# Ledger of designs, part 10: peptides against a protein of PDB entry 6B4J

Target 1, 315 residues: chain A of PDB entry 6B4J
Amino acid sequence: DITMQWYQQLQDASMQCVLTFEGLTNSKDSQAKKIKMDLQKAATIPVSQISTIAGSKLKEIFDKIHSLLSGKPVQSGGRSVSVTLNPQGLDFVQYKLAEKFVKQGEEEVASHHEAAFPIAVVASGIWELHPRVGDLILAHLHKKCPYSVPFYPTFKEGMALEDYQRMLGYQVKDSKVEQQDNFLKRMSGMIRLYAAIIQLRWPYGNRQEIHPHGLNHGWRWLAQILNMEPLSDVTATLLFDFLEVCGNALMKQYQVQFWKMLILIKEDYFPRIEAITSSGQMGSFIRLKQFLEKCLQHKDIPVPKGFLTSSFWRS

## One batch from the design tools (peptide; made by RFdiffusion4, then SolubleMPNN)

Design b1_p9_3_s2 (from b1_p9_3, 3 letters changed)
Fold by OpenDDE base, seed 4:
Structure b1_p9_3_s2 (fold): chain B 315 residues (1-315), chain A 9 residues (1-9)
Amino acid sequence: as target 1 above (315 residues)
Amino acid sequence: MLPILPLDP
């Protein structure tokens, strides 16, 4: 399976990255520990500062992240920090930055869907300049949300239930599995972030270049989902999240072909979702159905709430 | 298998 090979390649690259900076992360040396902490803060704090408030602030954050990745010193915690402080500094920062972007999907976007757009546009712009960060974003995303690949992990004989639950993307702490609502909320946040990344370009970059991971991946994601058996509650939830965020962009890009896909979802895929949807899970299904029916009726997919306007970039 | 759309506008 080509999709699974791609998934595995990204995971292997991520693992190799971790091994590359292991000397920095496992060092007992006080100076190395200090450098590690400073680099970690320099990589992650700017991402946590991303907000919907002003385009100017977003540009400052982007410039800071890009400067750090470019080997330039940046101010973090009142100190000058550079990836050149350690030979493994760049790899570590790229990994931690990518991890933090996905974590913002998992946490911030999960709670505040509109946050997807400012986070995604920074991530997209950084990915354009630093492709390795993009690959690591995918690796982190795929590991936390296998549905972003997409694939549905299966229980294997001899597997512990907790390990299976973790493979599905559930958090398991003290032998307690995460509640379904919290799980879906986190998965939704990550899918929404992904759906935003694939459509957004950093406005101050070279727009003549091809998007590093553009809407073609949105089409592929949809095609792959539709070629899979639906998973109860999950498929309906994430398909809605994806289409709500990037449906307008996909409509503009693929036009008639995208409408054919929406019709296919309504006519052929909905019955399959319905067949596996229990009465207690009907909410996600109904939400998706109502969304698609509305879009097909109006022959339009609305611009998602929180989409960055020209006024945002002038602020 | 859903047809892979040509990416060319």
Scores: peptide ipSAE 0.055, ipTM 0.792, DockQ to the pose 0.301; fails the geometry check
Fold by OpenDDE base, seed 1:
Structure b1_p9_3_s2 (fold): chain B 315 residues (1-315), chain A 9 residues (1-9)
Amino acid sequence: as target 1 above (315 residues)
Amino acid sequence: MLPILPLDP
């Protein structure tokens, strides 16, 4: 399977990145530990500061992240920090930055869906300038949310149940698996972030360049999901999340082809989802159904709530 | 059987 090979290559590259900066992360030297902490903060704090408040603030955050990745000194925690402070500094920062973007999907977007857009536009813009960060974003995203590939992890012989649960994207702490609602909430956040990334371009970049991971990946994701058996509750939830965030963009891009896909979802895929949906899971199914029926009835998919307007960039 | 959707548009 080409998709699984690609997924494995991303994971291998991510693992190789970790090995590359292992000297920095495992150092017992006090100065190396200080550098590590300063670099980690410099990489992650700007991402946590991303908000829907003002386009000017978002630009400042972007410029700071880009400066850091470009080997320029940045102010972090009252200190001048640069990736040049350690030979492994750049690899470490790229990895931690990518990890933090995905964490914002998992945490912030999960709780505040509108946060997907400002996070995604920064991530997209950084990816355009720093392709390795983009690959690491995908590696982190797909590892935490295999449904973003998409694939459904299988139980392998000799695997511990907890490890299988983790492969499915569940958090397991103290031998307790995460509740389904919390799991779906986190997966939703990551899917929404991904759906935003594939459609957004940083407005101050070179727009003549092709999006590094654009809407064609949105089409591919939908096609792959529809070619798979639905998973109970998960498929209905994430399909809704995806369509709510990027359905308008896909409609504009693929027009009649996309409407054919929506009809296929309604007529052929919905019955398959319904057949595996328990009475306690009908909420996710009903939400997807109602969304799709409205879209088909109106022949329109609404612009998602939180979509960045021209007024945002003038603020 | 769901028609196999093309992975590319």
Scores: peptide ipSAE 0.064, ipTM 0.792, DockQ to the pose 0.215
Fold by OpenDDE base, seed 3:
Structure b1_p9_3_s2 (fold): chain B 315 residues (1-315), chain A 9 residues (1-9)
Amino acid sequence: as target 1 above (315 residues)
Amino acid sequence: MLPILPLDP
């Protein structure tokens, strides 16, 4: 399977990256530990500062991240920090930056859906300039949310239940599995972030170039989901999240082809979702149904709430 | 049965 090969290649690249900077992360030297912490803060704090407040502030954050990845010194925690402070510094920063973008999907976007857009446009712009960061974003995303690939992890003989739960994307702490609502909330945040990344371009870059991971991957995701058996509650939830965020962009890009896909979802895929939906899970199913019925009735998919406008970039 | 969709548009 080409999708699973792609998944594995990204995971292998991510693992190789971790091995590359192992000297920095495992060092007992006090100076190396200090450098590691400074680099980690320099990579992650700017991402946590991303907000919907002003385009000018978003540009400052982007420029700071890009400067750091370009080997330039940046101010972090009152100190000048550069990836050149350690030979493994760049690999470490790229990995931690990518991890933080996905974590913002998992946490910030999960709680505030509109936050997907400012985070995604920065991530997309950084990916365009630093393709290795993009690959690492995918690797982190796929590991935390296998439904973003998409695939459904299977239980293997001899596997511990907790390990299987983790493979499915659940958090397991002290032998306690995460509640379903919290799990779905985190998965939703990551899917919404992904759906925003594939449609957004950084406005101050060379927009004539092809998007490094564009809407064609959105089509591929939908096609792959529809070629799979639905998963109870998960499929209805994430399909809604994805379509709410990038449905308008996909409609504009693929027009009649995309409408045919929406009709296929409504007419052929819904019965399969319904057949596996319990009475307690009808909420996600009903929400998806109502969304698709509205879109098909109006022959339009609304621009998602929080979409960045020209007025945002002038602020 | 749901038809197999192409992965590319």
Scores: peptide ipSAE 0.054, ipTM 0.781, DockQ to the pose 0.212
Fold by OpenDDE base, seed 2:
Structure b1_p9_3_s2 (fold): chain B 315 residues (1-315), chain A 9 residues (1-9)
Amino acid sequence: as target 1 above (315 residues)
Amino acid sequence: MLPILPLDP
């Protein structure tokens, strides 16, 4: 399977990255520990500051992240911080930055869906300038949310139940598995972030260049999902999340082809979702149903709430 | 059985 090979390659590259900066992360030296913490803060704090408040603030955050990745010193926690402070500093920062973007999907976007757009536009713009950060974003995203690939992990003989649960994307702490609602909330946030990334371009970059991971991956994601058996609650939830965030963009890009796919979803795939939906999961199912029906009736997919407007960039 | 959709548009 080509998709699984690609997934594994991304995971291998991510693991190799971790091994590359292991000297920095495992150092007992006080100065190395200080550098590690400073670099970690410099990589993660700007991402946590991303908000919908003003385009000017978002630009400042972007410029700070880009400066850090470019080997320039940045101010973090009242100190000058640079990836040049350690030979493994750049790899570490790229990894932690990518991890933080995905974590914002998992946490912030999960709780505030509109936050997907400012996070995604920064992530997209950074990815355009720093392709390795993009690959690491995908690696982190796909590991935490296999449904973003998409694939459904299978239980293998001899596998521990907890390991299988983790492969499915569940958090397992002290032998307690995460509640289904929290799991789906986190998966939703990550899918929404992904759906936003693939459609957004940083407005101050070279927009004439091809998006490093654009809407063609949105089409591919939908095609792959539709070629798979639906999962109970998961498919209805994430398909809605994806279409709500990037459906308008896909409609504009692929026009008639996208509408054919949407009809196929409604007529052929939706009954398959219905067949596996229990009464307790009807909420996700009904939400998807209402969305599809509304879109088909109006012959339009609304611009998602929180989509960045020209007025945002003038603020 | 759903028709296999092309992975590329």
Scores: peptide ipSAE 0.064, ipTM 0.774, DockQ to the pose 0.213

Design b1_p9_4_s1 (from b1_p9_4, 5 letters changed)
Fold by OpenDDE base, seed 2:
Structure b1_p9_4_s1 (fold): chain B 315 residues (1-315), chain A 9 residues (1-9)
Amino acid sequence: as target 1 above (315 residues)
Amino acid sequence: MLPLLPFDP
C-alpha cells in the first residue's frame, strides 16, 4: 500500500530525528539541560503566541521562527538563544516546532476552530522554507491522528487494548480511555489544521513556487477516505471538518471534478455512513448531511469562518 | 495526475 509506505517513511524520518538529538535530550550536563530547555521554549512559545489579532504580530512570530531555524540568535525568556549552541540543536528545534504546530491543532484549534488559519499560514510558510519541518509536522500529525493519512489502525494479535486505543489516537491515562467527545474534538482540531495548511500560502514568501504540500493532498485525502469503509462517528465528523475548512478552496481548484466528488459523497458514501451511525451519534451525521445538502443546493461552498482576509494582513 | 475517485468509471 503506497499510503502506508508513505506513512512509514515519515515515521522513520521522525524516529531518526529523535535519535539524532538523543545526546541533547539525555544529557545529564547542567549546561546541556539549560540549552535544551532554552531551545524548546524558543521553538514552542512563538507558536503559542499565534493569534487572530493582527497580521503584523503574525509576521513577527514567523520571522522569529524562521530566524531560529536559520541559525540566527533569537530572544527567548530574556536570553539569546541559537540552534548553534549545540550540534543537535537544529534537529531538536525542528522536531519540537513541528510537534508544537500539531499540538496547537489538537488543543487550540480543537477549542477554537478559527485558530486553524493563522497557525496554518505560519506552518505553511515555515514548511516552504524548511521542508524538514513540514515532514515532521506530517509525522506528528499522522501519529496522533491516523485519520489524517488516512488509515485505520488494526488490532493485532497479542496487542494490549490500551496500545490499540492509543494507535487509534485515544489518550489512555491510568487505564482510563479518553471520552469519545474529547477524542473527536482533538481529531477535529488536527484535521482542521491540516485542511488549512494545504490551502494557505505565506503572503510574504515567493508565491510563484509550488505549495510544498498543497490542495492535491486534500484531493488525495478525500479519495482515500472514500475508498475506505466509514468508521462510526469518526468519518462523519472528520469529513465535515475537512470540507468546512478546505471545501471552498477545493471547489475553486477542481471545479467540475469537485462537484462530482461531492455528489458521490452524498449519493454513494453518505448512505454507508448512515448505515453505521447509531442514535447517539446523530449529531455528526446530521451536521454532515446539512452541510452537503446546503452546498449542493446552493452550488457553493462558503469561505470558512476565520479565513484570513487582506484586512488582517494590513493590521 | 489526480488520484481516481472511487466509482469513477
Scores: peptide ipSAE 0.025, ipTM 0.704, DockQ to the pose 0.131
Fold by OpenDDE base, seed 1:
Structure b1_p9_4_s1 (fold): chain B 315 residues (1-315), chain A 9 residues (1-9)
Amino acid sequence: as target 1 above (315 residues)
Amino acid sequence: MLPLLPFDP
């Protein structure tokens, strides 16, 4: 399976990245520990500062992240920090930055769906300039949310149940698996972030270049989902999340082909979702139903709430 | 019917 090979290559690259900076992460030296902490803060704090408030502030955050990745010194925690402070500093920062973007999907976007857009546009812009960060974003995203690939992890012989649950994206703490609602909330946030990344370009970059991971990946995602058996509650939830965030962009890009896809979802795939939906899972199902019916009736998909307008970039 | 993958232009 080409998709699984690609997924494994991303995971292998991510693991190799971790191995490259083990010297920095495992060092007992006080100076190395300080450098590690300073680099970790420099990589992650700017991402946590991303907000929907002003385009000018978003640009400042972007410029700071880009400067750090470019080997320039940046101010963090009242100190000058540079990836040049350690030979493994760049790899470490790229990994931690990518991890933080995905974590913002998992946490911030999960709770505030509109936060997907400012986070995604920064992530997309950084990816254009730093492809390795993009690959690491995908590695982190797909590991935490296999449904973003998409694939369904399989139980392997001899695998512990908890390890399988973790592969499915569940958090398992003290032998207690995460509640389904919390799991779906986190998965939703990550899917929404992904759906935003694939459609957004940093407005101050070279727009003549092709998007490094554009809407064609969104089309592929839909095609792959539709070729898979639906999962109870999961498929209805994530399909809605994906279409709500990037459906308008896909409609504009693929036009008649998109509407054919949407009809296929409604007429062929939706009944398969219905067949596996229990009475306790009707919420996600009904939400998807109403969305599809409304879009087909109006022959339009609304621009998602929180989409960044020209006025945002002038603020 | 497999949705026709848009031909990469």
Scores: peptide ipSAE 0.023, ipTM 0.690, DockQ to the pose 0.326
Fold by OpenDDE base, seed 4:
Structure b1_p9_4_s1 (fold): chain B 315 residues (1-315), chain A 9 residues (1-9)
Amino acid sequence: as target 1 above (315 residues)
Amino acid sequence: MLPLLPFDP
């Protein structure tokens, strides 16, 4: 399976990255520990500062991240920090930065859907300049949310239930599985972030170049989902999240083909979702139904709430 | 493959 091969390749690359900077992360040397912490803060704090407040602030954050990845010194915690402080510094920073972007999907976007757009535009712009960060974003995303690939992990003979639950993306702590609502919330955040990344370009970059991971991957994602049996609650939830965030962009890009896909979703795929939806899971199902019906009726997909406008970039 | 996959331009 080409999709699973791609998934595995990204995971292998991520694992190899971890091994590459293991010397930095496992060092008992006080200086190495200090460098590690400084680099980690320099990589992650700017991402946590991303907000919907002002385009100018977003540019400052982007410039800081890009400077760090470019080997330039940046100020972090009152100290000058550079990836050149350690031979594994760049790999470590790229990994931690990518991890943090996905974590913002999992946490911030999960709680505040509109946060997807400012995070995504920074991630997209950084990905354009630093492709390895993009690959690591995918690796982290795919590991936390296999539905972003998409694939649905299956229970294998001899597998512990907890391990299966973790493969599905659930958090399991002290033999307690995460509640379904919290799970879906986190998955939604990550899918929404992904759906935003694939459509957004950093406005101060070379927009004439091809998006490093553009809307064609959105089309691929939809096609792959439609070729899979739906999962109870999950498919309806994430399909809605994806279409709400990037449906307008896909409509603009693929025109008549997009509408054919949307009709296919409504007429052929939606009944398959219905067939596996229990009475307790009707919320996600109804939400998807209403969205599809509204979009088909109006022959339009609305611009998602939180989409960055020209006024944002002038602020 | 879904017949709806546009050929990547």
Scores: peptide ipSAE 0.025, ipTM 0.699, DockQ to the pose 0.337
Fold by OpenDDE base, seed 5:
Structure b1_p9_4_s1 (fold): chain B 315 residues (1-315), chain A 9 residues (1-9)
Amino acid sequence: as target 1 above (315 residues)
Amino acid sequence: MLPLLPFDP
């Protein structure tokens, strides 16, 4: 399976990255620990500062991240920080940056859906300039949200239930599994972030180049989902999240083919989702149904709330 | 079944 090979390749690359900077992360030296913490803060704090407030601030954040990845010194915590402070600094920063982008999907976007767009446009722009960061974003995303691949992890004989739950993307702490609503909220955030990344380009980059991970991956994702058996609650939730965020962009890109896909969802896939939907899960199903019915009726998908306008970039 | 676009990562 090509999809699973791609998944595994990204996971392997991510693991190799971790091994590469092990010397920095495992060092007992006080200076190395300080460097590690400084680099970690320099990589992650700017991402946490991403907001919908002003395009100028977003540009400053982007420039800071790019400068850090380019080996230039940046100010962080009142200190000058550079990836050149340690031979493993760049690999560490790339990994932690990618991890942080996915974490913003998991946390910030999960709670504030509109936050997907400013985070995604920075991530896309950084990915364009630093492809390894993009691969690591995918690796982190796929590991936390296998539905972003998409695939459904299977329980294997001899596997601990907790390990299977973690593979499915659940958080398990102190033998307590995450509640379904919190799980779906986190998955939604990550899918929404992904759906935003694949459609957005950094406006100050070289737009002549092809998007490093563009809408063709969105089409692939939809096609793959539709060719899989639905999961109760999960499929309806994430399909809605995905289409709400990138449906307008997919409509513009794929036109008639996109509408054929939506008809297929309504006519063929909805009955399959409905068949596995319990009475307690009807909320997600109804939201998807109402969304698709409205879109098909009007032959339009609205621009998602929070989409970055030209006025945002002038602010 | 929807046709998959060529995927070259």
Scores: peptide ipSAE 0.022, ipTM 0.679, DockQ to the pose 0.702

Design b1_p9_4_s2 (from b1_p9_4, 5 letters changed)
Fold by OpenDDE base, seed 1:
Structure b1_p9_4_s2 (fold): chain B 315 residues (1-315), chain A 9 residues (1-9)
Amino acid sequence: as target 1 above (315 residues)
Amino acid sequence: KLPLLPFDP
């Protein structure tokens, strides 16, 4: 399977990255520990500062992240920090930055869906300039949310149940698996972030270049989902999240073909979702149903709430 | 089989 090979290559590259900076992460030297902490803060704090407040502030954050990745010194925690402080500094920062973007999907976007757009536009813009960060974003995203690939992890002989649950994206703490609602909330946040990334471009970049991971990946994702058996509650939830965030962009890009896809979802795939939906899972099912019916009736998909307008960039 | 081929315009 080409998709699984690609997924495995991303995971292998991510693991290799971790091994590359292991010297920095495992160092007992006080100075190396300080550098590690400073680099980690420099990589992650700007991402946590991303907000919907002002385009000018978003640009400042972007410029700071880009400067750090470019080997320039940046101010963090009252200190000058540079990836040049350690030979493994760049790899470490790229990894931690990518991890933080995905974490913002998992946490911030999960709780505040509109946050997907400012986070995604920064991530997309950084990806254009730093492709390795993009690959690491995908590696982190797909590991935490296999449904973003998409694939369904399989139980292997001899595997512990908890490890299988973790592969499915569940958090397991003290032998307790995460509640389904919390799981779906986190998965939703990550899918929404992904759906935003694939459609957004940094407005101050070279727009003549092709998007490094554009809407064609969204089309591929939909096609692959539709070729898979639906999962109870999961498929209805994530398909809705995806279409709510990037459906308008896909409609504009693929036009008649998009509507054919949406009809296929309603007429062929939706009954298969219904067949596996229990009475306790009707919420996600009904939400998807109403969305599909509304979109097909109006022959339009609304621009998602929180989409960044020209006025945002002038603020 | 993919239900719809990606249309590259």
Scores: peptide ipSAE 0.025, ipTM 0.701, DockQ to the pose 0.307
Fold by OpenDDE base, seed 2:
Structure b1_p9_4_s2 (fold): chain B 315 residues (1-315), chain A 9 residues (1-9)
Amino acid sequence: as target 1 above (315 residues)
Amino acid sequence: KLPLLPFDP
């Protein structure tokens, strides 16, 4: 399976990245520990400051992240910080930055869906300039949310149940598995972030270049989902989240082909989702149903709430 | 099998 090979290559590259900065992470030296903490803060704090408030503030955050990745000194916590402070500094910062973008999908976007767009446009712009950060974003995203690939992790003989639950994307703490509603909320946030990344470009970049991970990957994702058996509650939830965020962009890009796919979802795939949906899971099912019906009736997919307008970039 | 329109990248 080409998709699984690609997934494994991403995970291997991510693992190799971790090994490259192991000296920095495992150091007992007080100076190395200080550098590590300063680099970690410099990489992650700007991402946490991303908001829907003003385009000018978003540009400042982008410029700070790009400067850090370019080997320039940046101010963080009242200190000048540079990846040049340690030979492993760049690899560490790229990894932690990518991890933080995915974490914002998992936490911030999960709670505030509109936050997907400002986070995604920064991530896309950084990915364009720093391809390794993009690969690491995919590695982190796909590991936390296998449904973003998509694939369903399988239980292997001798595997602990908790490890299988973690592979499925559940958090397991103190031998307690995460509640299904919290799990779906986190998965939704990550899918929404991904759906935003594949359609957004940083407006101040070189727009002549091809998007490093564009809408063709969104089309691939939909095609793969439709070729898989639906999962109870998961498929209805994530398919809705994906289409709500990037459906308008896919419609504009693929036009008649997109509408054929949407009809196929309603006529062929939706009954398969219904067949596995329990009475307690009707909420996600009904939400997807209503979305599909409205889109097909109006022959339009609305621009998602929180989409960044020209007025945002002038603010 | 829905024809995966070969979106060859």
Scores: peptide ipSAE 0.025, ipTM 0.694, DockQ to the pose 0.387
Fold by OpenDDE base, seed 5:
Structure b1_p9_4_s2 (fold): chain B 315 residues (1-315), chain A 9 residues (1-9)
Amino acid sequence: as target 1 above (315 residues)
Amino acid sequence: KLPLLPFDP
């Protein structure tokens, strides 16, 4: 399976990255620990500062991240920080940066859906300049949200239930599994972030190049989902999240073919979702249904709320 | 079934 091979390759690359900077992360040396913490803060704090407030602030954040990844010194916590402070500094920063982008999907976007766009445009722009960060974003995303691949992890004989739950993307702490609503909220945030990344380009980059992970991956994702059996509550939730965020962009890109896909969802896939939807899960199903019916009736998918306009970039 | 687009990982 090509999809599973791709998944595994990204996971292997991520694991190899972790091994590469193990010396930095496991060092008992006080200076190395200080460098590690400084690098971690320098990588993650700018991402946490991403907001919908002003395009100028977003540019400053982008420039800071790019400078750090380019081996330039940046100010963080009142100190000059550079990836050159340690031979493993760049690998560590790339990994932690990618992890933080996915975490913002998991946390910030999950709580504030509109936050997907400013985070995604920075992530896309950084990915364009630093492909390894993009691969690591995918690796982190796929590990936390297998539905972003998409695939459904299977229970293997002899596997602990908790390990299976973690593979499905659930958080398990102190033998307590995450509640379904919180799980779906986190998955939604990550899918929304992904759906935003694949359609957005950093406006100050070289737009002559192809998007490093563009809308063709969105089409692939939809095609793969539709070729799979639906999963109870998950499929209806994430399909809605995906289409709400990138449906307009997919419509513009694929035109008639996109509408044929939406008809297929309504006519062929909805009955399959309905058949596995319990009375307690009707909310996500109804939301998807109403969205698709509205879009098909109007022959339009609205621009998602929070989409970055030209006015944002002038602020 | 929809065709999958080829992609480079």
Scores: peptide ipSAE 0.023, ipTM 0.682, DockQ to the pose 0.719
Fold by OpenDDE base, seed 4:
Structure b1_p9_4_s2 (fold): chain B 315 residues (1-315), chain A 9 residues (1-9)
Amino acid sequence: as target 1 above (315 residues)
Amino acid sequence: KLPLLPFDP
């Protein structure tokens, strides 16, 4: 399966990256530990500072991240920090940065859906300049949210239930599985972030170039989902999340083809979702239904709430 | 099976 091969390739690249900087991460040397912590903070703090407040602040954050990845010194925690402080510094920073972007999907976007857009535009812009960060974003995203690939992990003979649950994206702590609502919330955040990334370009870059991971991947994602049996609650939830965030962009890009796909979703795929939806899962189902019906009726998909306007970039 | 590329169904 080409999708699974792609998934595995990204995971292998991510694992290889971890091995590459293992010397830095496992060092007992006090200086190496200090460098590690400084680099980790320099990579992750700017991402946590991303907000919907002002475009100017977002540009400062972007410039700081880009400077760090470019081998330039940046100020972090009152210290000058550079990836050149250690031979493994760049690999470590790229990995931790990518991890942090996905974590913001999992946490911040999960709680505040509008946060997807400022995070995504920075991630997209950094990906354009630093392709390896993009690959690592995908690797982290795919591992935490297999539905972003998409694929549905299956229980294998001899597998522990907890390991299966983790493969599905659930958090399992002290033999307690995460509640379904929290699970779906985290998955939603990551899917929404992904859906935002594939449509957004950093406005201060060369926008004439091809998006490093653009809307064609949105089309691919939809096509792949439609070729899979739906999962109860999960498919309805994430399909809605995806379409709410990037449906307008897909509509503009693919026009008539997109509408044909949307009709196909409503007429052919939605009944398959209905067939596996229990009475306790009607919330996500109804939400998707209403969204599809509204979009088809109005022949429009609204611009998502939180979409970055020209006024944001002038602030 | 739906195409994984843009298609006109």
Scores: peptide ipSAE 0.025, ipTM 0.711, DockQ to the pose 0.297

